# Peptides against a protein of PDB entry 3J47: the designs that were tried, part 4

Target 1, 121 residues: chain A of PDB entry 3J47
Amino acid sequence: IRLTNQLKSLKGLQSKLKDVVEYLDKVINKELPINHTILGKLQDVFNLLPNLGTPDDDEIDVENHDRINISNNLQKALTVKTNDELMVIYISNLVRSIIAFDDLIENKIQNKKIQEQRVKD
Target 2, 69 residues: chain B of PDB entry 3J47
Amino acid sequence: YEEKEESNLAATKSMVKIAEQYSKRIEEEKELTEEELKTRYVGRQDPKKHLSETADETLENNIVSVLTA

## One batch from the design tools (peptide; made by RFdiffusion4, then SolubleMPNN)

Design b1_p8_4_s1 (from b1_p8_4, 5 letters changed)
Fold by OpenDDE base, seed 5:
Structure b1_p8_4_s1 (fold): chain B 121 residues (1-121), chain C 69 residues (1-69), chain A 8 residues (1-8)
Amino acid sequence: as target 1 above (121 residues)
Amino acid sequence: as target 2 above (69 residues)
Amino acid sequence: SLADLLVK
């Protein structure tokens, strides 16, 4: 459900972005007047978007990097975060497997003791 | 779209919380295993099984929480 | 330990 909602939101954003690009192309071709409100919002979005094109501002504060999904640096940070989460899941599964194995060994020992007692009787 | 964005933000905050909860749950799992070890000395099979099951359930909840995050 | 339990 959450992933589906995120995907739907991303698709919606992609569609809106495509519409804006198409609008901008029409404005460039002088087919439509410039909508200053749309351009202002788009500029705000671009200002909030990490500069995809300027590699030099490495100092994007780690906190802002978590917010701006579109930058390669943010993608890297998200990839690292995802990798860390996967590692945690993996470790958790290993720990569970170890606990389950310990319980199986204990059960086996108990069963063996019960069998030995039954043979003595 | 705004509701989903808010949901994603909430999910991200939940992920941070899940990381903290994960650390706490790992400690709780260790405590349960220690209690199981103590129960092993008491010679009652049933308490050990219950502790093991509780540890497994705790781990499962942690995994589900991390996956949902 | 699990090992001690196995030896037992």
Scores: peptide ipSAE 0.432, ipTM 0.828, DockQ to the pose 0.005; fails the geometry check
Fold by OpenDDE base, seed 1:
Structure b1_p8_4_s1 (fold): chain B 121 residues (1-121), chain C 69 residues (1-69), chain A 8 residues (1-8)
Amino acid sequence: as target 1 above (121 residues)
Amino acid sequence: as target 2 above (69 residues)
Amino acid sequence: SLADLLVK
């Protein structure tokens, strides 16, 4: 569900960006007037986006990681974080499964002992 | 989109908390396994059952964490 | 061991 929601949000953002590009192309071609409101909102989004174009700024400020999901670099960093979280969850599930399996084996051994005792009686 | 972003942020914070809880749950799981081992030696079913129940609870919480992730 | 228990 969460991953699906993230994917849906990303798809929605991609669609919106595509619409903006199409709008900008139409404005450049003089097919439509410049919508200043859309451009202003887009500029606000870009200003809120960490500069995607300056790969060299070393201070990957941790605060930018949450907002930069739109940037390929931030998206990569978020992907790495997501992978780490998934790895932890995977290991946790594996450990729980091993414990559950151990309990099942113990139960099986106990059941076998009970059956052997019943046959002797 | 905003609702989903908020949900993702909340989920990320929850994942950090889950990681901390995971470390604790791993320790609890180890304790349960040790209790099962001890119960095998003592031959009393009650400690083994408790260990099994705690392991199941730990497993369930991990599954829920995976599903939430 | 768990393995010994499985073999028994």
Scores: peptide ipSAE 0.431, ipTM 0.837, DockQ to the pose 0.005; fails the geometry check
Fold by OpenDDE base, seed 2:
Structure b1_p8_4_s1 (fold): chain B 121 residues (1-121), chain C 69 residues (1-69), chain A 8 residues (1-8)
Amino acid sequence: as target 1 above (121 residues)
Amino acid sequence: as target 2 above (69 residues)
Amino acid sequence: SLADLLVK
């Protein structure tokens, strides 16, 4: 459910971004007049996007940056976070597989001991 | 969309907590594995099985937590 | 041991 909601939100954002790009291309090609209201909202969205290019302003607190790092530097940070989470899942699955294998080996050893006892009898 | 964004934010906060819990769960899993090794030495089948099941459940909870995060 | 199980 949560993953589905996140995926739906990302798909909605992607669709909206695509519509904006298509609109901007039509405006550049002089096919449609500039809608100032849409541009204003887009500009607000871009202003909320962390600046990709200017490394200069040092002081934006790393903690708020982890939340606001939704945009490109944020996208890189989110990608790193996602990779770390996937790595944890991978390691967890490996450990689970090792434990399951150890249990299987123990069961086989027990079965072998039971068979040896039956033959001795 | 906004409701999902709030859910994603809550999930991200939960992921940080899950990372901390994961480290703790890994340690718990190691303890369980050590007890399994001890139980293998003692030859009591039931304690080892219980330890393995507990380790599997701990790993499953970690995986579900990371997937939900 | 796991090794003993591998030893047929």
Scores: peptide ipSAE 0.430, ipTM 0.836, DockQ to the pose 0.005; fails the geometry check
Fold by OpenDDE base, seed 3:
Structure b1_p8_4_s1 (fold): chain B 121 residues (1-121), chain C 69 residues (1-69), chain A 8 residues (1-8)
Amino acid sequence: as target 1 above (121 residues)
Amino acid sequence: as target 2 above (69 residues)
Amino acid sequence: SLADLLVK
């Protein structure tokens, strides 16, 4: 359920991002007027989203570059944190799996011993 | 979407708490494994079964935690 | 041991 909700949220975000790109393309083509409310929300999202953009945005003004660098550093830090959390969960699952397998093996050995004893009787 | 974003933020905070709980759970799993080893030598089947069940529960909780992340 | 189970 939780993974499904996260996946659904990510898909929703992807769809919304696609809609924004399509909207921006229409605005560039002068087909639609700029909706200031949508632009404001997009700016807020852009400010909250770490610039995952290509490193080649060298041309944006130094003040924007520092904010972008701070945002990128924050996103990078968030990505690293997420990766570390996923790694911990992965290792935990492996450890639990190993313990479960050890128990299964022990149960199988015990069952085999019981069968061997029954054959001898 | 906003409710889900808030839920994701809450989930991230919960993950930090889960990491702490995970460290404690790993220690509990090790203790159970040691008890199973001791029980193996003592010839009592019941403690081994309990350790196995606890390990399975711990694995399930980790899987659910990963799925929730 | 796990190894004994595999050999058997």
Scores: peptide ipSAE 0.430, ipTM 0.837, DockQ to the pose 0.006; fails the geometry check

Design b1_p8_4_s2 (from b1_p8_4, 5 letters changed)
Fold by OpenDDE base, seed 1:
Structure b1_p8_4_s2 (fold): chain B 121 residues (1-121), chain C 69 residues (1-69), chain A 8 residues (1-8)
Amino acid sequence: as target 1 above (121 residues)
Amino acid sequence: as target 2 above (69 residues)
Amino acid sequence: SLADLLVD
């Protein structure tokens, strides 16, 4: 569900970006007037986007990093975080599976021992 | 978009909590395995069963965590 | 051991 929501959000953003590009192309071609409101909102979005292009500003406040997830660098950071979480979950499942397997083996040994005792009697 | 952002933030916080819970669950699972090992030596089925049940519960919780992630 | 169970 979360991944689906993230994917849906990303798709929504992609669609919106495509619409903006199409709008800009129409404006360049003089087919439509520049919608200043859309451009202003887009500019606001770009201003909120961490400057992917200026790696040098050290003090990109951690708070902006959560909003920056739309940026490739933020996407990379989110991808790394997601990868780490998936790794932890994977290891956890593996450990639980090993324990469950160990219990099954012990149960099998016990059952075999019980059967051997019954045959001797 | 805002609802998704809030959901993602909540999800991230939940993942951190899950990681902590996972660490605790791993430790609990180890304790259960040790108890099973001890029970294997003592020959009492009851402690082994309890260890097995706890391991299964830990596994189930991890699976649910993976499915919710 | 698990190994012993696998061998039996």
Scores: peptide ipSAE 0.429, ipTM 0.838, DockQ to the pose 0.006; fails the geometry check
Fold by OpenDDE base, seed 4:
Structure b1_p8_4_s2 (fold): chain B 121 residues (1-121), chain C 69 residues (1-69), chain A 8 residues (1-8)
Amino acid sequence: as target 1 above (121 residues)
Amino acid sequence: as target 2 above (69 residues)
Amino acid sequence: SLADLLVD
């Protein structure tokens, strides 16, 4: 249930992001006028997004092309972070699985010892 | 959407907690493995069983964390 | 070792 809800929320977010991208493309292509309300809401969303890398204080006059690169770099950084987190979880699960397997082996050995003792009696 | 957002927020908080607990769980898993090793050497079944149980609990918690993620 | 247990 919780996973399903999270997945649904992510899908909803993805759909909204897609709509925003489509809107921005239309604005760039001058097919639609700039809706200041939508841009304001997007800006608010971006502001609520944890400052994915405050670039240090230097006023980099990053021309428009660099902003896209920054967005891509931020997205990449988030992806890397997510990947690292998933990796940690994966490793943890693997370690637990190994321990469980070790316990199974030990149980098997103990069972064999018990059987051998019964055969000797 | 709001219910999902709340669920996602709870899941994110759980992930942070899981990350913190993960280090602890790794340590608990190591302790269980050590107890199992000790039990193998001493021939005492009980410590080994306890180690296995703790390892299983650690694994279960990690699985839940992955599912929450 | 765990490996030894696997071999037995």
Scores: peptide ipSAE 0.422, ipTM 0.825, DockQ to the pose 0.006; fails the geometry check
Fold by OpenDDE base, seed 5:
Structure b1_p8_4_s2 (fold): chain B 121 residues (1-121), chain C 69 residues (1-69), chain A 8 residues (1-8)
Amino acid sequence: as target 1 above (121 residues)
Amino acid sequence: as target 2 above (69 residues)
Amino acid sequence: SLADLLVD
C-alpha cells in the first residue's frame, strides 16, 4: 500500500512535469502566453531541486538531501540507506536462522534422549 | 498528492524509528537467547521453546517493520 | 555451546 501510494505520487508528479514541459514548449513556440505564476512555481521547484547539473555546490544541507530525490547525491544517499536497510534485514534473517537451527539441534538431542530412555525401559 | 507526500514523509520518519527499534529488538533478541540459555540449565523443555518462539516472533516483527518502512 | 550440545 505505501509503495503503491509512493508510486502513484511519483507518477502524478511525472505527469505534472510532462504537462509543464508541454506548456513551456508551447510558450517557446509563442502558441501560449507566459504564465508568470506557473513559471515562478517552477522556478521555486527548481531551486528546491538539487542542481543536478552543477556538481560544485557540495553544501547541500543533509536535511535538504532527504527531500531532493532527483539529485545524484540524493540518489546515492538513498541507495546507501537502502543498502543499509537490506543489510539489517539480512543480518536479522541470519540471526533468526541461527536461532532456529539451535532449536532444531536441541530438539534433536531431546528426541534422541527420549528414544534412548524408551529403549532402556 | 499532498497527502501521499505527507505519508511518504511519515514513512521516512517511521524508517528512522524502525532503525532504532531494530537495534532495540536485536538487544531484546539477545536477552531472550540468554534467558533460553539459562532456562536450558533448569531442564524444562517448555520454557526454552517458549523463549525461542518469542525470539523468533520478535525477529519476524523486526523484519516486517523494516520491510514496511 | 551448540557444539557442546551436538557432542552430547
Scores: peptide ipSAE 0.419, ipTM 0.826, DockQ to the pose 0.005; fails the geometry check
Fold by OpenDDE base, seed 3:
Structure b1_p8_4_s2 (fold): chain B 121 residues (1-121), chain C 69 residues (1-69), chain A 8 residues (1-8)
Amino acid sequence: as target 1 above (121 residues)
Amino acid sequence: as target 2 above (69 residues)
Amino acid sequence: SLADLLVD
């Protein structure tokens, strides 16, 4: 359920991002007037989203570049943290699986010994 | 979407707590494995079964944690 | 051993 909700949220974000790109393309083509409310919300999203954008935009003012770098560093740090958490969970699952397999092997060995004893008997 | 974002933030905080609990659970699993090893030498089947069940529960909890992450 | 289980 939680993984499904996360996947759904990610898909929703992807769809929204696609809609934003399509909207921006229409605005560039002068097909739609600039909706200031949508732009304000997008600006808020961009301020919250680390600039994953192309490193080559030399023209962004040094202050915006520093904010973007800070935001990118924050996103990178959040991504690293998420990866580390996933890695810990993965290792934990592997350890539990190994223990479970060891117990299964022991049970199989015991069952074999019981069968061998029954055949001798 | 906003409710999901808030839920994701709460989930992330919960994951930090889960990581601490996980470290403790790993130690508990190791202790149970050692007891199973000792019980294997003593010939008592009951402690081994209990360790196996505890390992399975720990695995299930980790899987659920990964799914919630 | 685990190896013995694999051989059977």
Scores: peptide ipSAE 0.409, ipTM 0.831, DockQ to the pose 0.006; fails the geometry check

Design b1_p8_4_s3 (from b1_p8_4, 5 letters changed)
Fold by OpenDDE base, seed 2:
Structure b1_p8_4_s3 (fold): chain B 121 residues (1-121), chain C 69 residues (1-69), chain A 8 residues (1-8)
Amino acid sequence: as target 1 above (121 residues)
Amino acid sequence: as target 2 above (69 residues)
Amino acid sequence: SLADLLVE
């Protein structure tokens, strides 16, 4: 349920981002007028998003560069956290597989002992 | 979407707690494996099976916790 | 041992 909700939220975000890109492309091509309200909300979302590598050299004030670096550091920290969580899941699955294998081997040993006892009888 | 975002934030906080619990659960799993080894030596089938099942359940709970986080 | 079971 939680994973499904997270996936649904990510899909919703992806769809919204796609709609924004399509809208921006139409505005650049002069096919649609700029909706200022949608653009303002998108700008707010982009300002909250860690500035990924739009290298456009415009004088983003040193303060915004520090905020961008903080945002990039936050994104990097989130990526590291996600990697650590995935690593824990991987190790947990590996350990579970080892335990299951150990149980299988024990069951096989027990079955062999039962067969040996039946032959002695 | 907002409700899911709040759930994701709560999950992220729970993940830090889960990482701590994971270390504890790994130790519990090791203890269970040691008891299984001892049970193999004693030759009692039922306690060893129960230990293995408990270790599997502990790992499953850890995996579900990390996936939900 | 687990190893002994694998050998047989």
Scores: peptide ipSAE 0.423, ipTM 0.839, DockQ to the pose 0.006; fails the geometry check
Fold by OpenDDE base, seed 5:
Structure b1_p8_4_s3 (fold): chain B 121 residues (1-121), chain C 69 residues (1-69), chain A 8 residues (1-8)
Amino acid sequence: as target 1 above (121 residues)
Amino acid sequence: as target 2 above (69 residues)
Amino acid sequence: SLADLLVE
């Protein structure tokens, strides 16, 4: 559900972005007047977007990097975070498997003891 | 869209919380395992099994929480 | 330990 909602939101954003691009193309072609409000909002969005094109501003504060999904650096950070989460899941599963194995060994030993007692009787 | 963005933000915050909970749950799992070890010395099979099951359930809840995050 | 249990 959450992933589906994120995907839907991303698709919606993509559609809106496409519409903006189409609008900008029409404005460039002088087919439509420049909507200053849309351009201002788009500029605000671009200002909030990590500069995809300028690699030099490495100092994008780690906190702002979490917000701006579109930057390669944010994608890297998200990839690292996802990798860390997967590692945690893997370790958890491994630990659970070890515990389960320990229990199986104990059960086997107990069963063996029960069988030995039955043979003595 | 705004509701989904808010949901994503909440999900991200939940992921951080899940990471903290995961660390706590790992410690709880260790404690349960230690209690199982102590119960092994008491010679009752049933308490050990119960502790093992509780540890497994705790791990499962942690995994589900991390996956949901 | 698991090892001790196995030796048993």
Scores: peptide ipSAE 0.426, ipTM 0.830, DockQ to the pose 0.005; fails the geometry check
Fold by OpenDDE base, seed 3:
Structure b1_p8_4_s3 (fold): chain B 121 residues (1-121), chain C 69 residues (1-69), chain A 8 residues (1-8)
Amino acid sequence: as target 1 above (121 residues)
Amino acid sequence: as target 2 above (69 residues)
Amino acid sequence: SLADLLVE
């Protein structure tokens, strides 16, 4: 359920991002007026989203570059944190799996011993 | 979407707590495994089954935690 | 042992 909700949220975000790109393309083509409210929300999202994508935005003014670098550093830090959390969960699952397998093997050995004893009787 | 974002933030905070709980659970799993090893020598009451069940529960909780992350 | 189970 939780994974499904996260996947659904990610898909929703992807769809919204696609809609924003399509909207921006229409604005560039002068088909639609700039909606200031949507632009403001997009700016807020952009400020919250680390600039993952284009390393080559060398041309944006130094002040924006510092904010972008801070945002990128924050996003990178968040990505690293997420990766570390996923790694811990993965290792935990492996450990539990190993313990479960050890128990299954022991149960199988015991069952085999019981069968061998039954054949001898 | 906003409710989901808030839920994701809450989930991330929960993951930090889960990581702490996980470290404690790993230690508990090790103790149970040692008890199972000891119980293999002590013939009658199957602490092995209890350890196996605890390991399975711990694995299930980790899987659910990964799915929730 | 786990190894004994694999050999069977």
Scores: peptide ipSAE 0.420, ipTM 0.837, DockQ to the pose 0.006; fails the geometry check
Fold by OpenDDE base, seed 4:
Structure b1_p8_4_s3 (fold): chain B 121 residues (1-121), chain C 69 residues (1-69), chain A 8 residues (1-8)
Amino acid sequence: as target 1 above (121 residues)
Amino acid sequence: as target 2 above (69 residues)
Amino acid sequence: SLADLLVE
């Protein structure tokens, strides 16, 4: 249930992001006027996103092309972070699995010892 | 959407807790492995069982964490 | 060791 809800939320977010991209493309192409309300909401969303880019103090005149790169870099950084988190979870699960397997082997060895003792009696 | 957002928020909080618990779980897993090793040497089944159970609990918690991620 | 267990 929780995973399904998270997946649904993620899908919803993805759809919304797609809509935003489509809107922005239309605005760039001058097919639609700039809707200030949408831009304001988008800015709010970006502000709610953890400031991934503390730009270091240098006023780099990052022309428009660099903003897309910054967004891509931010997305990349988020993806990397997510990947790292998933990796940690994966490693943890693997370690637990190894321990469980070790215990299983030990139990099997003990069972064999018990059986050998019973055969000797 | 709102219910999912609440679930995601809870999951995110759980992830933070999981990160903290992950370190603790790794330690618990190590403790279980050590107990298993000790039990193996002493020939006592009980400590090994406890170690296995703790490892299983740690694994289960990690699985839940993955499912909540 | 775990390895010893695997050998048995």
Scores: peptide ipSAE 0.433, ipTM 0.831, DockQ to the pose 0.006; fails the geometry check

Design b1_p8_5_s1 (from b1_p8_5, 4 letters changed)
Fold by OpenDDE base, seed 2:
Structure b1_p8_5_s1 (fold): chain B 121 residues (1-121), chain C 69 residues (1-69), chain A 8 residues (1-8)
Amino acid sequence: as target 1 above (121 residues)
Amino acid sequence: as target 2 above (69 residues)
Amino acid sequence: SSMATIKL
């Protein structure tokens, strides 16, 4: 349930981003006027995102450079955290698979013992 | 979507706790596997099945916790 | 021979 809700939220965000890209393409092609309210909200979202871009060589004030470095460090930390979480999930799934396999082997051994007892009787 | 976002935020806050619980759950799973091995020698079918089911549930909870995190 | 169903 929780995973499904997270996946649904992520899919909703992805769909919204796709709609925004399509809208921006239409504005660039002069097919539709710019909706300032949507652009303002998008700009707010982009401002909250860590700057992934190569810092443009232009005079980013030292304070902005420190903030960009902090944001890049934060992004790197988030990426590492996500990688660690995925690794834990992977290991957990492997361990579960091994346990299930061990149970299967045990069931086979038990079935073999039952058959051997029936042949002796 | 907002309800799911709130659920994701709560899950993220619990991630650190889940990491600690994960280590404990791995240890519990190992103990369960050792008990299954012992039960193979004793020949009691029901305790082994219960142990396997408990190990699977523990792993499932770990996976859900990490994915929510 | 009832194979125990592995519930995933």
Scores: peptide ipSAE 0.473, ipTM 0.836, DockQ to the pose 0.009; fails the geometry check
Fold by OpenDDE base, seed 1:
Structure b1_p8_5_s1 (fold): chain B 121 residues (1-121), chain C 69 residues (1-69), chain A 8 residues (1-8)
Amino acid sequence: as target 1 above (121 residues)
Amino acid sequence: as target 2 above (69 residues)
Amino acid sequence: SSMATIKL
């Protein structure tokens, strides 16, 4: 359920980003006026997001390099955190699978023993 | 979206707790496997079943924790 | 003969 909710949230964000890109393309093409309210909210979200480096090269003022590095560090930290969480999940699932396998082996051995006893009787 | 954000924050806090519990759960699982191994030598079915059920419950809780993460 | 059931 939580993974599904996270996935749904990510899909919602992706859809919203796609809508913004489509809107920006329409504004660039002079087909629609810019919705300042949506852009303002998105800008607020982007300001709250660790600066996912916009590719535009030019105004690399030294202060922006530190902010980009901080943003990259935050992204890296989030990636590391995600990797650690995934690793814990993976190991937990592996351990569960091993326990389940051990139980299956024991059940198989017991069943074999029961069958051998029935043949002797 | 706000409800999902709150759920994600709760999930993240739960993940930290899960990481702490994970070490404990691994140790509990090892003890269960050792007890199952010991019970295999003793030949009594009832303790083995209980150990298997406890291991399954521990595993289910870990899976739910992972799914919640 | 009663089949041995694997109990999961």
Scores: peptide ipSAE 0.410, ipTM 0.833, DockQ to the pose 0.006; fails the geometry check
Fold by OpenDDE base, seed 5:
Structure b1_p8_5_s1 (fold): chain B 121 residues (1-121), chain C 69 residues (1-69), chain A 8 residues (1-8)
Amino acid sequence: as target 1 above (121 residues)
Amino acid sequence: as target 2 above (69 residues)
Amino acid sequence: SSMATIKL
């Protein structure tokens, strides 16, 4: 459910961005008047977007690190975070597998003992 | 969309909490494993199985938490 | 010996 909601949100954002691009293309082609309100909001969004193009704003404030900024740096940070999470999952699965294996060995030993007792009876 | 964005933010905060919980859960898992080792000497199959199952459940909850994060 | 399938 949460993943689906995230995907839906991302799809919604993608659709909105596409609409904005289409609008901007129409404005460039002089087919539609410039909507200043939309442009202002877009400008605000772009200002909130880590400057993808300016290498100098590497100071992505650590607090904004959790914001999926389309910035290559934030994307890198998110990739690193994702990798760390995947690593944690992997380690957890390995540990679980080891525990399960230990239990399997113990069960096997117990079953052998039970069989030996049955043969003696 | 706003509700989902808020949910994503909450999820992100939960991820940080999950990282902390993960460290704690790893420690809890180790404790359960030590208890299992101790219970192996007590000779009853049932307590060992129960401890193992509890460890597995703890791990599952960790994995689900990380995945939900 | 049917090892009890540890229900993972």
Scores: peptide ipSAE 0.459, ipTM 0.831, DockQ to the pose 0.007
Fold by OpenDDE base, seed 3:
Parts: C-alpha cells; sequence; structure tokens
Structure b1_p8_5_s1 (fold): chain B 121 residues (1-121), chain C 69 residues (1-69), chain A 8 residues (1-8)
C-alpha cells in the first residue's frame, strides 16, 4: 500500500511536470497567455527545489550564484542523506534475507533427516 | 498532493526514528540467531520456527520502511 | 517434498 501510494505520487508529479513543460512551450510560442497564478506557484516550487540546473550557465549573477550554490549544497546534502537512509534500509533487508535463508537451510536439513529416518524404517 | 507532501515530510522524520529503531532491531535479530544456534543443539524445533518468523517480520518492516522513504 | 510455501 505505501509503495503504491509513493509510486502514485511520483507519477502525479511526473504528469504535472510534463504539463508545466507543455504549458511553457505554448507560452514561448505565444499560443497561450501566461497564467500568473500557475507561474507563481511554479516559481515557488522552483525556489524550493535546489537548483539541479546545468553547471554551464556562466551568466547567472554572482549574488544569485551564491544562493544557488547554497541551494545546490543543501540539495546535494539532502540527496546524500536520502541515499544513506536507503542504503541502511537495503543492508537491513539483506541481513533479514540472510537470516531467513539460514532458517530455510536448517529446515531443509531437518526435512532430509526425517526422510532418511523414514526410509530406514 | 499537499496531503502527500505533508505525509512525505512526516515520513522523513519517521525515517530518522526508524534508523535508531533499526540499530536496535539488528541487535534483537542477532540475539534471536544466537538462540537459534543454541536451540539447534537442544534439538527442539519450536524455537527455530519462532526465530524464522521474527526474522521475516523484521525483513518485512525494513522493506516497508524503504518503500516509505 | 512438501516445501512449505513461504507465505510472504
Amino acid sequence: as target 1 above (121 residues)
Amino acid sequence: as target 2 above (69 residues)
Amino acid sequence: SSMATIKL
């Protein structure tokens, strides 16, 4: 259930991003007027999103560059933290799997012994 | 979507708590494994089954935690 | 060989 909800949320976000890109393309082509309310919300989201932007745009003013660098550093730190958390969960799952396999092996050995005893009988 | 964002934030805070609980759960899992090893020598089948079930529950909880992350 | 189905 939780995984399904996360996947649904991610799909929703992806669809929304696609709609935004399509909207921006239409605005660039002068086919639709700029919806200021949608742009304001997108700008707020973009300001909250750490600048994953291409490293090559030299022209962003130094003052914006520092804020962008701080935002990028924060995003990088958040990404690293997320990766570390996922890694811990992964290792935990592996450990549990190993224990489960050890128990299965023991059960198999016991079953084999029971069968051997039944054949001798 | 807003409710999900709030849920994700709450989940992230819960993940930090889960990491602490995970360390404790690993220790509990080790203890169960040692008890299983001892039970192998004592020849009683029942403690081994209980340890296996506990390991499976621990694995399931970790998987759910990863999926919530 | 009744391998007990691991009930996930």
Scores: peptide ipSAE 0.460, ipTM 0.833, DockQ to the pose 0.009

